# Ledger of designs, part 30: peptides against a protein of PDB entry 6JX3

Target 1, 85 residues: chain A of PDB entry 6JX3
Amino acid sequence: AEFRLRPEISVAQTDYGMVLLDGRSGEYWQLNDTAALIVQRLLDGHSPADVAQFLTSEYEVERTDAERDIAALVTSLKENGMALP

## One batch from the design tools (peptide; made by RFdiffusion4, then SolubleMPNN)

Design b2_p15_8_s3 (from b2_p15_8, 4 letters changed)
Fold by OpenDDE base, seed 2:
Structure b2_p15_8_s3 (fold): chain B 85 residues (1-85), chain A 15 residues (1-15)
Amino acid sequence: as target 1 above (85 residues)
Amino acid sequence: KKPYVRPSITRLGRL
């Protein structure tokens, strides 16, 4: 249930935003500000529901859209080998 | 509230 990055993934904070580096393949991915915020909160132990509540309180987004976007991001991170299943 | 931008990830390449 807990969101976790794969052991081979490292996080870098750059002037261009959060970057995730796969230490095995060498692939690296940039997250935009919203994605970085979501990942940071999930890694801090907040649930997707917590993150959705945070987004709706801070941004012009509806709950359903926030939940969809969080779920889609998590799926992408898992499918691209950055997050554990 | 701030304007909302949908989350995105972009593959930049390989080291």
Scores: peptide ipSAE 0.785, ipTM 0.949, DockQ to the pose 0.956
Fold by OpenDDE base, seed 5:
Structure b2_p15_8_s3 (fold): chain B 85 residues (1-85), chain A 15 residues (1-15)
Amino acid sequence: as target 1 above (85 residues)
Amino acid sequence: KKPYVRPSITRLGRL
Protein backbone atom coordinates (compact mmCIF):
# COMPACT_ATOMS: atom_id res chain seq x y z
CA ALA B 1 0.00 0.00 0.00
CA GLU B 2 1.00 3.62 -0.50
CA PHE B 3 3.02 5.19 2.30
CA ARG B 4 1.32 8.34 3.54
CA LEU B 5 1.67 10.62 6.51
CA ARG B 6 -1.38 11.33 8.62
CA PRO B 7 -3.08 14.58 7.59
CA GLU B 8 -2.22 16.27 10.90
CA ILE B 9 1.51 15.67 10.39
CA SER B 10 3.68 18.50 9.12
CA VAL B 11 7.17 18.09 7.75
CA ALA B 12 9.79 20.65 8.65
CA GLN B 13 13.36 20.92 7.50
CA THR B 14 15.50 22.36 10.27
CA ASP B 15 19.18 23.03 10.74
CA TYR B 16 19.20 19.83 12.76
CA GLY B 17 17.42 17.65 10.18
CA MET B 18 13.92 16.55 9.23
CA VAL B 19 11.25 17.00 11.90
CA LEU B 20 7.71 15.64 11.88
CA LEU B 21 5.16 17.61 13.90
CA ASP B 22 1.73 16.36 14.94
CA GLY B 23 -0.51 19.41 14.76
CA ARG B 24 -3.10 17.84 17.05
CA SER B 25 -1.03 16.34 19.86
CA GLY B 26 1.90 18.70 19.53
CA GLU B 27 4.41 15.85 19.55
CA TYR B 28 7.40 16.29 17.29
CA TRP B 29 10.05 13.84 16.17
CA GLN B 30 13.47 14.19 14.61
CA LEU B 31 14.57 11.82 11.87
CA ASN B 32 18.22 11.07 11.26
CA ASP B 33 19.55 11.41 7.74
CA THR B 34 18.85 7.80 6.75
CA ALA B 35 15.30 7.91 8.10
CA ALA B 36 14.65 11.20 6.33
CA LEU B 37 15.97 9.77 3.06
CA ILE B 38 13.73 6.72 3.35
CA VAL B 39 10.66 8.81 4.20
CA GLN B 40 11.31 11.23 1.36
CA ARG B 41 11.59 8.42 -1.18
CA LEU B 42 8.47 6.67 0.11
CA LEU B 43 6.51 9.93 -0.02
CA ASP B 44 7.74 10.43 -3.58
CA GLY B 45 6.06 7.16 -4.52
CA HIS B 46 8.94 4.71 -4.39
CA SER B 47 8.14 1.28 -2.99
CA PRO B 48 10.02 -0.20 -0.04
CA ALA B 49 11.72 -2.47 -2.57
CA ASP B 50 12.81 0.58 -4.56
CA VAL B 51 14.19 2.16 -1.41
CA ALA B 52 16.05 -1.00 -0.43
CA GLN B 53 17.65 -1.13 -3.87
CA PHE B 54 18.61 2.51 -3.55
CA LEU B 55 20.18 1.99 -0.14
CA THR B 56 22.23 -1.02 -1.23
CA SER B 57 23.48 0.85 -4.27
CA GLU B 58 24.54 3.93 -2.31
CA TYR B 59 25.56 2.60 1.10
CA GLU B 60 27.53 -0.18 2.73
CA VAL B 61 24.44 -2.20 3.63
CA GLU B 62 23.15 -5.62 2.62
CA ARG B 63 19.72 -5.98 1.03
CA THR B 64 18.25 -7.92 3.95
CA ASP B 65 19.45 -5.30 6.43
CA ALA B 66 18.08 -2.47 4.30
CA GLU B 67 14.70 -4.20 4.01
CA ARG B 68 14.60 -4.83 7.76
CA ASP B 69 15.48 -1.24 8.58
CA ILE B 70 12.90 0.19 6.17
CA ALA B 71 10.19 -2.06 7.58
CA ALA B 72 11.12 -1.18 11.16
CA LEU B 73 11.06 2.54 10.38
CA VAL B 74 7.66 2.32 8.69
CA THR B 75 6.32 0.40 11.67
CA SER B 76 7.68 3.01 14.07
CA LEU B 77 6.16 5.85 12.07
CA LYS B 78 2.77 4.13 12.11
CA GLU B 79 2.96 3.20 15.79
CA ASN B 80 3.94 6.72 16.79
CA GLY B 81 1.04 8.25 14.87
CA MET B 82 2.97 9.81 12.01
CA ALA B 83 2.06 7.50 9.12
CA LEU B 84 -1.32 6.11 8.10
CA PRO B 85 -1.81 2.38 8.70
CA LYS A 1 29.63 3.21 -1.28
CA LYS A 2 29.04 5.41 1.74
CA PRO A 3 29.01 4.26 5.37
CA TYR A 4 25.55 3.14 6.42
CA VAL A 5 23.79 4.51 9.49
CA ARG A 6 20.60 2.75 10.51
CA PRO A 7 17.46 4.90 10.40
CA SER A 8 16.27 6.39 13.67
CA ILE A 9 13.53 8.64 14.99
CA THR A 10 13.69 10.58 18.24
CA ARG A 11 10.78 12.15 20.06
CA LEU A 12 11.84 15.69 20.88
CA GLY A 13 8.87 16.74 22.96
CA ARG A 14 5.37 18.15 22.86
CA LEU A 15 4.44 21.73 22.02
Scores: peptide ipSAE 0.786, ipTM 0.949, DockQ to the pose 0.968
Fold by OpenDDE base, seed 1:
Structure b2_p15_8_s3 (fold): chain B 85 residues (1-85), chain A 15 residues (1-15)
Amino acid sequence: as target 1 above (85 residues)
Amino acid sequence: KKPYVRPSITRLGRL
């Protein structure tokens, strides 16, 4: 399924990295560089498999670990009300 | 290849 942020979520690029802001609750979260990179690629239409391949090509990470980390991040974004199910 | 850091999100607070 397509990865999408909830409509109330805004993305800001700051000196500290990517920040997601919930315009309804006012809650905001910082993404580290890896999380921001994953989110950017997913929003651009790449599949989790595409992102995993990208990570293993650029970083010292095994495919299974990359896939796990992507899945965990997506779950966290959904559970924290940032991404649509 | 670059060192890998696992993805993380941190709740900063509420405006």
Scores: peptide ipSAE 0.785, ipTM 0.949, DockQ to the pose 0.959
Fold by OpenDDE base, seed 4:
Structure b2_p15_8_s3 (fold): chain B 85 residues (1-85), chain A 15 residues (1-15)
Amino acid sequence: as target 1 above (85 residues)
Amino acid sequence: KKPYVRPSITRLGRL
């Protein structure tokens, strides 16, 4: 399924990285560079498999680790109210 | 290839 942020979530780009702001609760979260990269690619329509391939091509990471990390991030974003289920 | 850092999210607070 398509990865999407919840409607109340806004994205800000800062010198310290990507920040997600919940316009309803006021909570805001910082993503590190890897998380931001993953989120941006998912939002652009790439599948988790596409993103894993991208990560393994550019970074010193194994495919299985990349896929696990992507899945864990997506789960965290959903559980913390940033991404739609 | 570049060094890999695992993805992370950090709750910064509430406005």
Scores: peptide ipSAE 0.785, ipTM 0.949, DockQ to the pose 0.967

Design b2_p15_8_s4 (from b2_p15_8, 5 letters changed)
Fold by OpenDDE base, seed 3:
Structure b2_p15_8_s4 (fold): chain B 85 residues (1-85), chain A 15 residues (1-15)
Amino acid sequence: as target 1 above (85 residues)
Amino acid sequence: KRPYVRPEIRRLGRL
């Protein structure tokens, strides 16, 4: 399934990193560099498997850990109303 | 390879 943000979510690039703003509730969240990287690649159409491969090639992380971290982030984004189910 | 930091999101507040 395609990873997509909810329609009310706006993305802002700030000096402090990527920020997601809910235009309905007014809530906003900051992503650290790794989270922003993952979200950007998913929004560009890469699969979680693609992202895991990218992480293991560029960073000191094992495949299993990368997969777990991606899954946990996606879950958080969905549960906090940022990403579509 | 670069040092790895786990992904994290943080709620900053409400406008």
Scores: peptide ipSAE 0.782, ipTM 0.948, DockQ to the pose 0.956
Fold by OpenDDE base, seed 2:
Structure b2_p15_8_s4 (fold): chain B 85 residues (1-85), chain A 15 residues (1-15)
Amino acid sequence: as target 1 above (85 residues)
Amino acid sequence: KRPYVRPEIRRLGRL
């Protein structure tokens, strides 16, 4: 399924990196550079496989590790109410 | 290739 943020989530770019804000609860989270990159690409319509390929081409990471990290991030974003299931 | 850092999210608090 397509990766999407929940409608109440806003994205902000700060000097500290990407921040996700829940407009209902007021909770907010900071993403590190890698997480922000992954989220941006997923939101742009790239599949997790596309993102994994991108990561392995640009960074010192193996495909399996990239796939694991992407999946874990997506799960975390869903579980913490930032992304739609 | 660039050094890889695992993706992380951190809850900062509530406004």
Scores: peptide ipSAE 0.780, ipTM 0.948, DockQ to the pose 0.956
Fold by OpenDDE base, seed 1:
Structure b2_p15_8_s4 (fold): chain B 85 residues (1-85), chain A 15 residues (1-15)
Amino acid sequence: as target 1 above (85 residues)
Amino acid sequence: KRPYVRPEIRRLGRL
């Protein structure tokens, strides 16, 4: 399943990091650096497994923890109306 | 390797 943002979501790069804006509700969300990195790679077509491999290669994180954190982020993005199911 | 920070999102508000 391809990771995609909902059509009403806009992405902005700000001095404070990546922000996602819902053009319908007006809600906007800030992503920390790790979340932004994960989202960017998923939007580029990388799988969660690809992202987990990237994280374990670059950061002090175990594979299981990386996979858990990616899954939790994706779930959160879907639940908060930013990503398509 | 670089220190790892868990991914987080924060609702900033509504326009």
Scores: peptide ipSAE 0.781, ipTM 0.948, DockQ to the pose 0.968
Fold by OpenDDE base, seed 4:
Structure b2_p15_8_s4 (fold): chain B 85 residues (1-85), chain A 15 residues (1-15)
Amino acid sequence: as target 1 above (85 residues)
Amino acid sequence: KRPYVRPEIRRLGRL
């Protein structure tokens, strides 16, 4: 399934990284660089497998750890109301 | 390859 942010979520790029803002509740979240990178690639249409391959190619991370971290992030984004289920 | 930092999100608050 396509990864998508909820329609009420907007993205801001700051000097401190990506910020997500809920336009309905006013709640906002900061993503660290890795989380922002993952979200950006998913929003661009890359699959979690694509993102894992990218991470292992660029960073000192094992494939299984990358896959786990991507899955955990996606789950967190959904559970915290930022991404569509 | 670059050092890896696990992805993190942090709720900052409400406007």
Scores: peptide ipSAE 0.782, ipTM 0.948, DockQ to the pose 0.950

## One batch from the design tools (peptide; made by RFdiffusion4, then SolubleMPNN)

Design b2_p16_1_s1 (from b2_p16_1 with K2R K6R L11R)
Fold by OpenDDE base, seed 2:
Structure b2_p16_1_s1 (fold): chain B 85 residues (1-85), chain A 16 residues (1-16)
Amino acid sequence: as target 1 above (85 residues)
Amino acid sequence: KRPYVRPSITRLGTLP
């Protein structure tokens, strides 16, 4: 399934990292560098499997851990109202 | 390969 942000979510790039702002509630969240990287790749149309492969090729992380972390992030983004279900 | 840091999100607050 395609990963998409909710339409009310705006993305801001700050010196402190990627920030997601809910334009309706005003709630905003900071993503660390890894989370921002994952979100950017997902938004670009890469699958979670693609992202996992990218992470394992570039970083000291095992495939299983990468897959878990991607899934957990996606879940968090959906549960916190940033990404579409 | 580069050191890996798990992805994280942090709620910063709510704008008025």
Scores: peptide ipSAE 0.764, ipTM 0.937, DockQ to the pose 0.964
Fold by OpenDDE base, seed 5:
Structure b2_p16_1_s1 (fold): chain B 85 residues (1-85), chain A 16 residues (1-16)
Amino acid sequence: as target 1 above (85 residues)
Amino acid sequence: KRPYVRPSITRLGTLP
């Protein structure tokens, strides 16, 4: 399934990194560099498997750890109302 | 390869 942000979520780039803002509730969240990279690639149409391959090729991380971290991030974004289920 | 930092999100607050 395609990763998508909820329609009320806006993306902003700040001096402190990527920020996601809920235009209805006003709640906003900051993503660290790794989280921002993952989200950007998913939004660009890359699959979680694509992102895991990218992470293992560019960073000192094993495939299993990359897959776990991507899955956990996606779950968090869905549970916190930023991404569509 | 670059050092890896696990992804994280932080709730900053709620705008008025």
Scores: peptide ipSAE 0.765, ipTM 0.938, DockQ to the pose 0.961
Fold by OpenDDE base, seed 1:
Structure b2_p16_1_s1 (fold): chain B 85 residues (1-85), chain A 16 residues (1-16)
Amino acid sequence: as target 1 above (85 residues)
Amino acid sequence: KRPYVRPSITRLGTLP
């Protein structure tokens, strides 16, 4: 299934970097550069596998670690109410 | 290749 943000979530670029704001609760979260990169690619329609391949091609990271980190991030975004299940 | 930093999210708070 495609990765999507919840409809109440807004994306903002701030002094802290990429920030996701819940327009209903007012909660907001900062993403570091790697997290922002992953989210942007997922939102563009790339699969987690695509993103892992991208990370290993551009950064000093092994495939297994990239896959783990992507999965953990996606889970966190879903659990914290930012991404749809 | 570039140095890798693990992805992270940080709760900044709740807007008033």
Scores: peptide ipSAE 0.765, ipTM 0.938, DockQ to the pose 0.944
Fold by OpenDDE base, seed 4:
Structure b2_p16_1_s1 (fold): chain B 85 residues (1-85), chain A 16 residues (1-16)
Amino acid sequence: as target 1 above (85 residues)
Amino acid sequence: KRPYVRPSITRLGTLP
């Protein structure tokens, strides 16, 4: 399924990285560079498999680790109310 | 290839 942010979530770029703001609750979260990169690619329509391939091509990470990290991030974003299930 | 840092999210707080 397509990765999507919840409609109440807005994205801001700051000097400290990507920030996601829940416009209803006011909660906001900071993503590190890797998380921001993953989210950006997913929002652009790349699959988790595409993102894993990108990570292994550009960074010193094994495919299985990249896949696990992407899945964990997606789960966290859903559980913390930022991404749609 | 560049050094890899695992993805992370950090809750910063709640805006007033």
Scores: peptide ipSAE 0.764, ipTM 0.938, DockQ to the pose 0.957

Design b2_p16_1_s2 (from b2_p16_1 with K6R S8K L11K)
Fold by OpenDDE base, seed 4:
Structure b2_p16_1_s2 (fold): chain B 85 residues (1-85), chain A 16 residues (1-16)
Amino acid sequence: as target 1 above (85 residues)
Amino acid sequence: KKPYVRPKITKLGTLP
């Protein structure tokens, strides 16, 4: 399934990283560099597997750890109302 | 390869 942000979510780039704002609730969240990178690639249509491959190629991380971290991030984004189920 | 930092989201607050 395609990774998508909820329609009420706006993305802002700041000096402190990517910020996601819920235009309905007013809640806003900061993503660190890794989280922002993952979100950007998912939004571009890359699969979690694609993103894991990218991370392992560019960063000192094992595939299993990358996959776990991506899955956890996606879950958090969904649970906190930023991404569609 | 670059040092890896685990992805993190942080709730900053709620706008009025």
Scores: peptide ipSAE 0.771, ipTM 0.941, DockQ to the pose 0.970
Fold by OpenDDE base, seed 5:
Structure b2_p16_1_s2 (fold): chain B 85 residues (1-85), chain A 16 residues (1-16)
Amino acid sequence: as target 1 above (85 residues)
Amino acid sequence: KKPYVRPKITKLGTLP
């Protein structure tokens, strides 16, 4: 399924990195550079497999580690109310 | 290739 943010979530770029703001609860979260990169590519329509390939091509990371980290991030974003299930 | 840093999200707070 397509990765999507919940409609109440706004994306802001700050001096401290990407921030996701829940316009209903007011809760906001900061993403580090890697998390922001993953989210941006997923939102652009790339699959988790595409993102894993991208990470292994650009960074010193093994495929299995990249896949694990992407999956964990997506799960966290869903559990914390930022991404649609 | 660049050094890899694991993805991380950090709760900053709640706006009033």
Scores: peptide ipSAE 0.772, ipTM 0.941, DockQ to the pose 0.966
Fold by OpenDDE base, seed 1:
Structure b2_p16_1_s2 (fold): chain B 85 residues (1-85), chain A 16 residues (1-16)
Amino acid sequence: as target 1 above (85 residues)
Amino acid sequence: KKPYVRPKITKLGTLP
């Protein structure tokens, strides 16, 4: 299933980096650079496996750690109302 | 390869 943000979520680039704003609740969340990179690639249609491969090729991270971190991020984005289930 | 920083989201607040 494709990764998608909820329709009420807006993406903004701010002094804090990438920020996701819920236009209904007003809640907003900052993503650090790694999280922003992952989200951008997922939104572009890359699978979590694709993103893990990208991370291991560019960064000092093992595949298993990359996969875990991507999965945890996706879960957090869904649970905090930013991404569709 | 670049140093790896784990992905993190941080709630900044709620707009008034």
Scores: peptide ipSAE 0.771, ipTM 0.941, DockQ to the pose 0.950
Fold by OpenDDE base, seed 2:
Structure b2_p16_1_s2 (fold): chain B 85 residues (1-85), chain A 16 residues (1-16)
Amino acid sequence: as target 1 above (85 residues)
Amino acid sequence: KKPYVRPKITKLGTLP
């Protein structure tokens, strides 16, 4: 299934990184550079596997760690109401 | 390859 943000979520680029704002609750969250990169690629239609491959090719990270971190991020985004289930 | 930093989200707050 494709990764999508909830319709009430707005994305802002700030000097402090990507910020996601919930237009209904008013909650806003900051993503660090890695999280923003992952989200951007997922939103562009890349699979978690694609993103893991990208991370391992560009960064000093093992495949298993990349996969774990991507999965954890996606879970967090869903649980905190930013991404669709 | 670049140094890897684990992805992180941080709740900044709630707008009025």
Scores: peptide ipSAE 0.770, ipTM 0.941, DockQ to the pose 0.969

Design b2_p16_1_s3 (from b2_p16_1 with K2R V5Q K6R L11R)
Fold by OpenDDE base, seed 4:
Structure b2_p16_1_s3 (fold): chain B 85 residues (1-85), chain A 16 residues (1-16)
Amino acid sequence: as target 1 above (85 residues)
Amino acid sequence: KRPYQRPSITRLGTLP
């Protein structure tokens, strides 16, 4: 259940936020601040539950919404070839 | 607490 990026994915920090680059296809994606924060915490080894707790403590979001948004982001990252299944 | 924005990803394109 560990969240991991695919080996071909590189992370870059830009003035516009976190960017993920696929070194094989050349496709690159921008993450907004919330998405970047979630990814960073997941990569640091925090569980989705940990991240949801963090979001609700720092932001005006309810737990259920945070959990849904985290799950949706993870799904998107997997479906778009950035994260391992 | 800070205003919350839902997480989003946007495909920017493909490097040459």
Scores: peptide ipSAE 0.756, ipTM 0.935, DockQ to the pose 0.953
Fold by OpenDDE base, seed 3:
Structure b2_p16_1_s3 (fold): chain B 85 residues (1-85), chain A 16 residues (1-16)
Amino acid sequence: as target 1 above (85 residues)
Amino acid sequence: KRPYQRPSITRLGTLP
């Protein structure tokens, strides 16, 4: 399924990295570099499998770990109200 | 290949 942010979420690029702001609650979250990279690629239309392949190609990470990390991040983004279910 | 860090998100706070 397509990865999408909730309509009330704004994306800001800051000197400290990607920040997601909930325009309704006012909560805002900072993503580390890896999380920002994953989110950016998912929003660009890449599948989790595509992202896992990218991570294993560019970083010192095994495929299984990359897949688990992507899944955990997506779950966290949904649970914290940033991504659509 | 580059060193890998697990992805993380951190709640910074709530805007007034």
Scores: peptide ipSAE 0.757, ipTM 0.935, DockQ to the pose 0.961
Fold by OpenDDE base, seed 1:
Structure b2_p16_1_s3 (fold): chain B 85 residues (1-85), chain A 16 residues (1-16)
Amino acid sequence: as target 1 above (85 residues)
Amino acid sequence: KRPYQRPSITRLGTLP
């Protein structure tokens, strides 16, 4: 299924980088540059496999590590109420 | 290729 943020989540660019804000609770989270890049690509419709390929082509990371990191990030975003299950 | 940083998220708090 496609990766989507929950409807109450807003994306902001701040001095800290990408921030996700829950408009209901007021909670907000900073994403580091790699996390922001992954989220942006997923939101654009790229699959986790696509993103892993992108990461391995651009960064000093192995495919297995990229896949694991993407999966962990997606899980965290879902569990923290930022992304739809 | 560029140096890789593992992705991370950090809860900053709750806005008033």
Scores: peptide ipSAE 0.757, ipTM 0.936, DockQ to the pose 0.934
Fold by OpenDDE base, seed 2:
Structure b2_p16_1_s3 (fold): chain B 85 residues (1-85), chain A 16 residues (1-16)
Amino acid sequence: as target 1 above (85 residues)
Amino acid sequence: KRPYQRPSITRLGTLP
């Protein structure tokens, strides 16, 4: 299934990184650079496998670690009400 | 290849 943010979530680019704001609750979260890259690629329609390949090609990370980190991030975004299940 | 940092999210707070 495609990765999507919840409709109430706004994305802001700040000097400190990507910020996700819940327009209903007012809660907001900062993503580090890696998380932002992952989210951007997922939102662009890349699969987690695509993102893992991207990470391993660009960064000093093993495939298994990349896959785990992507999955963990997606889970966190869903559990914290930022991404649709 | 570039140094890798694990992805992270940080709750900043709640706007009024």
Scores: peptide ipSAE 0.756, ipTM 0.935, DockQ to the pose 0.962

Design b2_p16_1_s4 (from b2_p16_1, 5 letters changed)
Fold by OpenDDE base, seed 1:
Structure b2_p16_1_s4 (fold): chain B 85 residues (1-85), chain A 16 residues (1-16)
Amino acid sequence: as target 1 above (85 residues)
Amino acid sequence: RKPYQRPSITRLGVLP
């Protein structure tokens, strides 16, 4: 299924980089540059496999590590109420 | 290829 943020989540660019804000609770989270890049690509419709390929081509990371890190990030975003299940 | 940083999220708090 497609990766989507929950409707109450807003994306902001701040001095800290990408921030996700929950408009209901007021909670907000900073994403580091790699996390932001992954989220941006997923939101654009790229699959986790696409993103892993992108990461391995652009960064000093192995495919297995990229896949693990993407999966872990997606899980965290879902569990923390930022992304739809 | 560029140096890789693992993705991370950090809860910053709650806005008023």
Scores: peptide ipSAE 0.756, ipTM 0.934, DockQ to the pose 0.931
Fold by OpenDDE base, seed 3:
Structure b2_p16_1_s4 (fold): chain B 85 residues (1-85), chain A 16 residues (1-16)
Amino acid sequence: as target 1 above (85 residues)
Amino acid sequence: RKPYQRPSITRLGVLP
């Protein structure tokens, strides 16, 4: 399924990295570099499998670990109201 | 390949 942010979420690029702002609640979250990279690629239309392949090619991480980390991040983004279910 | 850091999100706060 397509990865999408909730309509009320705004993306800001800051000197400290990607920040997601909830325009309704006012909550805002900072993503570390890896999380930002994953989100950017998912929003660009890459599948989790595509992202896992990219991570293993660019970083010292095994495929299984990359897949688990992507899944955990997506779950966190959904649970914290940033991504659509 | 570069050193890997697990992805993380951090709640910074709530805007007034």
Scores: peptide ipSAE 0.756, ipTM 0.933, DockQ to the pose 0.958
Fold by OpenDDE base, seed 4:
Structure b2_p16_1_s4 (fold): chain B 85 residues (1-85), chain A 16 residues (1-16)
Amino acid sequence: as target 1 above (85 residues)
Amino acid sequence: RKPYQRPSITRLGVLP
């Protein structure tokens, strides 16, 4: 259940936030601040539950909404070829 | 606590 980026994905920090680049296809994606924060924490080894707790403590979001949004983001990252299944 | 924005990803394009 470890969250990992695919080997071909590189992370770049830009003035506009986190960007993920697929080194094989050249496709690149921008993450907003919340998405970047979630990805960073997941990559650091925090569980989705940990991340949800963090979000509810820092932001005006309820736990259920945070959990839903984390799950949706993870799904998107997997479906768009950025994260391993 | 800070205002919350839902996480989003945006496909920017393909590098040459």
Scores: peptide ipSAE 0.755, ipTM 0.933, DockQ to the pose 0.949
Fold by OpenDDE base, seed 2:
Structure b2_p16_1_s4 (fold): chain B 85 residues (1-85), chain A 16 residues (1-16)
Amino acid sequence: as target 1 above (85 residues)
Amino acid sequence: RKPYQRPSITRLGVLP
């Protein structure tokens, strides 16, 4: 399924990294560099498999770990109201 | 390849 942010979520690029802001609640979250890269690629339409391949090619990470981390991030984004289910 | 950091999100707060 397509990864999408909830409509009330705004993305801000800061000197400290990507921030996601809920325009309704005011809650906001900082993403580290890896999380930001994953989110950006998913929003661009890359599949989790594509993202895993990207991570393993760019970073010292095993495929299984990359896949786990992507899945965990997506789950967190959904559970914390940033991404659509 | 670069050193890898696991992805993380951190709740910063709530804007007024």
Scores: peptide ipSAE 0.755, ipTM 0.933, DockQ to the pose 0.958

Design b2_p16_2_s3 (from b2_p16_2, 7 letters changed)
Fold by OpenDDE base, seed 1:
Structure b2_p16_2_s3 (fold): chain B 85 residues (1-85), chain A 16 residues (1-16)
Amino acid sequence: as target 1 above (85 residues)
Amino acid sequence: SVRYAGSLSVPELRRR
């Protein structure tokens, strides 16, 4: 299934990095650069597998670790009410 | 009001 943010969630690019803002609750989350990169690629339509391949090709990371990081981030985004299930 | 809820972080990566 395609990764999508909930409709109330906005993406903001700040001087400190990417931020996800819940327009209803007023809560926001700050992403580090790697998390932001993953989210950006997912929102651009790349699958988690695509993102893992991208990470291993561009960065010094093993495939298993890349897959784990992506899965953990997606899970957190869903559990924290930012991404659609 | 806007309030900080937390950070979403994965381990930082070094470019090849």
Scores: peptide ipSAE 0.715, ipTM 0.932, DockQ to the pose 0.933
Fold by OpenDDE base, seed 5:
Structure b2_p16_2_s3 (fold): chain B 85 residues (1-85), chain A 16 residues (1-16)
Amino acid sequence: as target 1 above (85 residues)
Amino acid sequence: SVRYAGSLSVPELRRR
């Protein structure tokens, strides 16, 4: 399924990296650079499998670990009301 | 008002 942010969520770049802002509640979440990279690629239409392949090709990470990191992040984004289920 | 809700972090990776 397509990864999408909820309509009220916007992406902003700050001096401290990417943040996701909820325009309704005013809450924002700060992403580290690796998380931001994953989110950017997912929003660009890459599947989690595509992102895992990208990470393993560019970085010193095993496929299983990359998949786990991506899955954990996606789960967090959905559970914290940033991404659509 | 804007409120910091938390950080979403995955382990930082080293480039090959």
Scores: peptide ipSAE 0.718, ipTM 0.933, DockQ to the pose 0.934
Fold by OpenDDE base, seed 2:
Structure b2_p16_2_s3 (fold): chain B 85 residues (1-85), chain A 16 residues (1-16)
Amino acid sequence: as target 1 above (85 residues)
Amino acid sequence: SVRYAGSLSVPELRRR
């Protein structure tokens, strides 16, 4: 299934990077640049495999590490109530 | 109001 944010979560760009805001609770999470890049590509419809290929092609990272980082981020997004299961 | 809940970070990467 496609990666999707929960309906109450919005994306905002700040001078200090991308944030995810819960419009109901008022809580927000700050993403670093690499996390933001991954989230943006997932939201654009790229699969985790697509994102891993992108990362290994554009950055100095091994495939296994890219896959692990993507999976960990997705897990965090789901566990913190930002992404749909 | 708006409040900071936490950070989501992935190890920073260097471009090839």
Scores: peptide ipSAE 0.716, ipTM 0.932, DockQ to the pose 0.913
Fold by OpenDDE base, seed 4:
Formats: sequence, C-alpha cells, structure tokens
Structure b2_p16_2_s3 (fold): chain B 85 residues (1-85), chain A 16 residues (1-16)
Amino acid sequence: as target 1 above (85 residues)
Amino acid sequence: SVRYAGSLSVPELRRR
C-alpha cells in the first residue's frame, strides 16, 4: 500500500523546515530536514526500500540504519494521526 | 488556533 497522509493533513514549508498541519485539530508537527526528505520521497511515490536506497546513496548511512529511521518515522506519522495506516 | 504538537525527527545525515 502506498504512503498517504490523512486528508486533513497539509504540508507547509516554513523557515524552520517542513510542517505537517492538521486542519481539523489545529495541531502541527515540525519535521527535521532528514524526516522531511523521507516524507517528501514517500509522498512522491517511492517505497520505503526506494527511500532507503536513496539515503544510503546520498548520505553516509548504512542500509540497516536507514531502514530503521524510515520505519520509525512512518510509525510515528501513523500513530500521531498524520498518515493513513 | 494553531498549536505546536511536537517534532518528528530522524537522525541527521551527512551528505557523501
């Protein structure tokens, strides 16, 4: 299944990085640059495996660490009501 | 009203 944000969630770019805003609750979440990069790639249709490959190619990170980072972020996005299960 | 709920971070990475 593809990664998707919940319909009430909007992406905003700020001077301090990417923000995910819940238009219903008014809550927003600030992403650091690496998290934003992962989210952007996922939203562009890349699979977690694609993103892991991208990270290991462009950054000094091991595949296992990249996979863990991606999985942890996706879990957080789902648990905090930003991404669909 | 807009409210800060928290941050979502993964470890920062260094470009090759």
Scores: peptide ipSAE 0.714, ipTM 0.932, DockQ to the pose 0.935

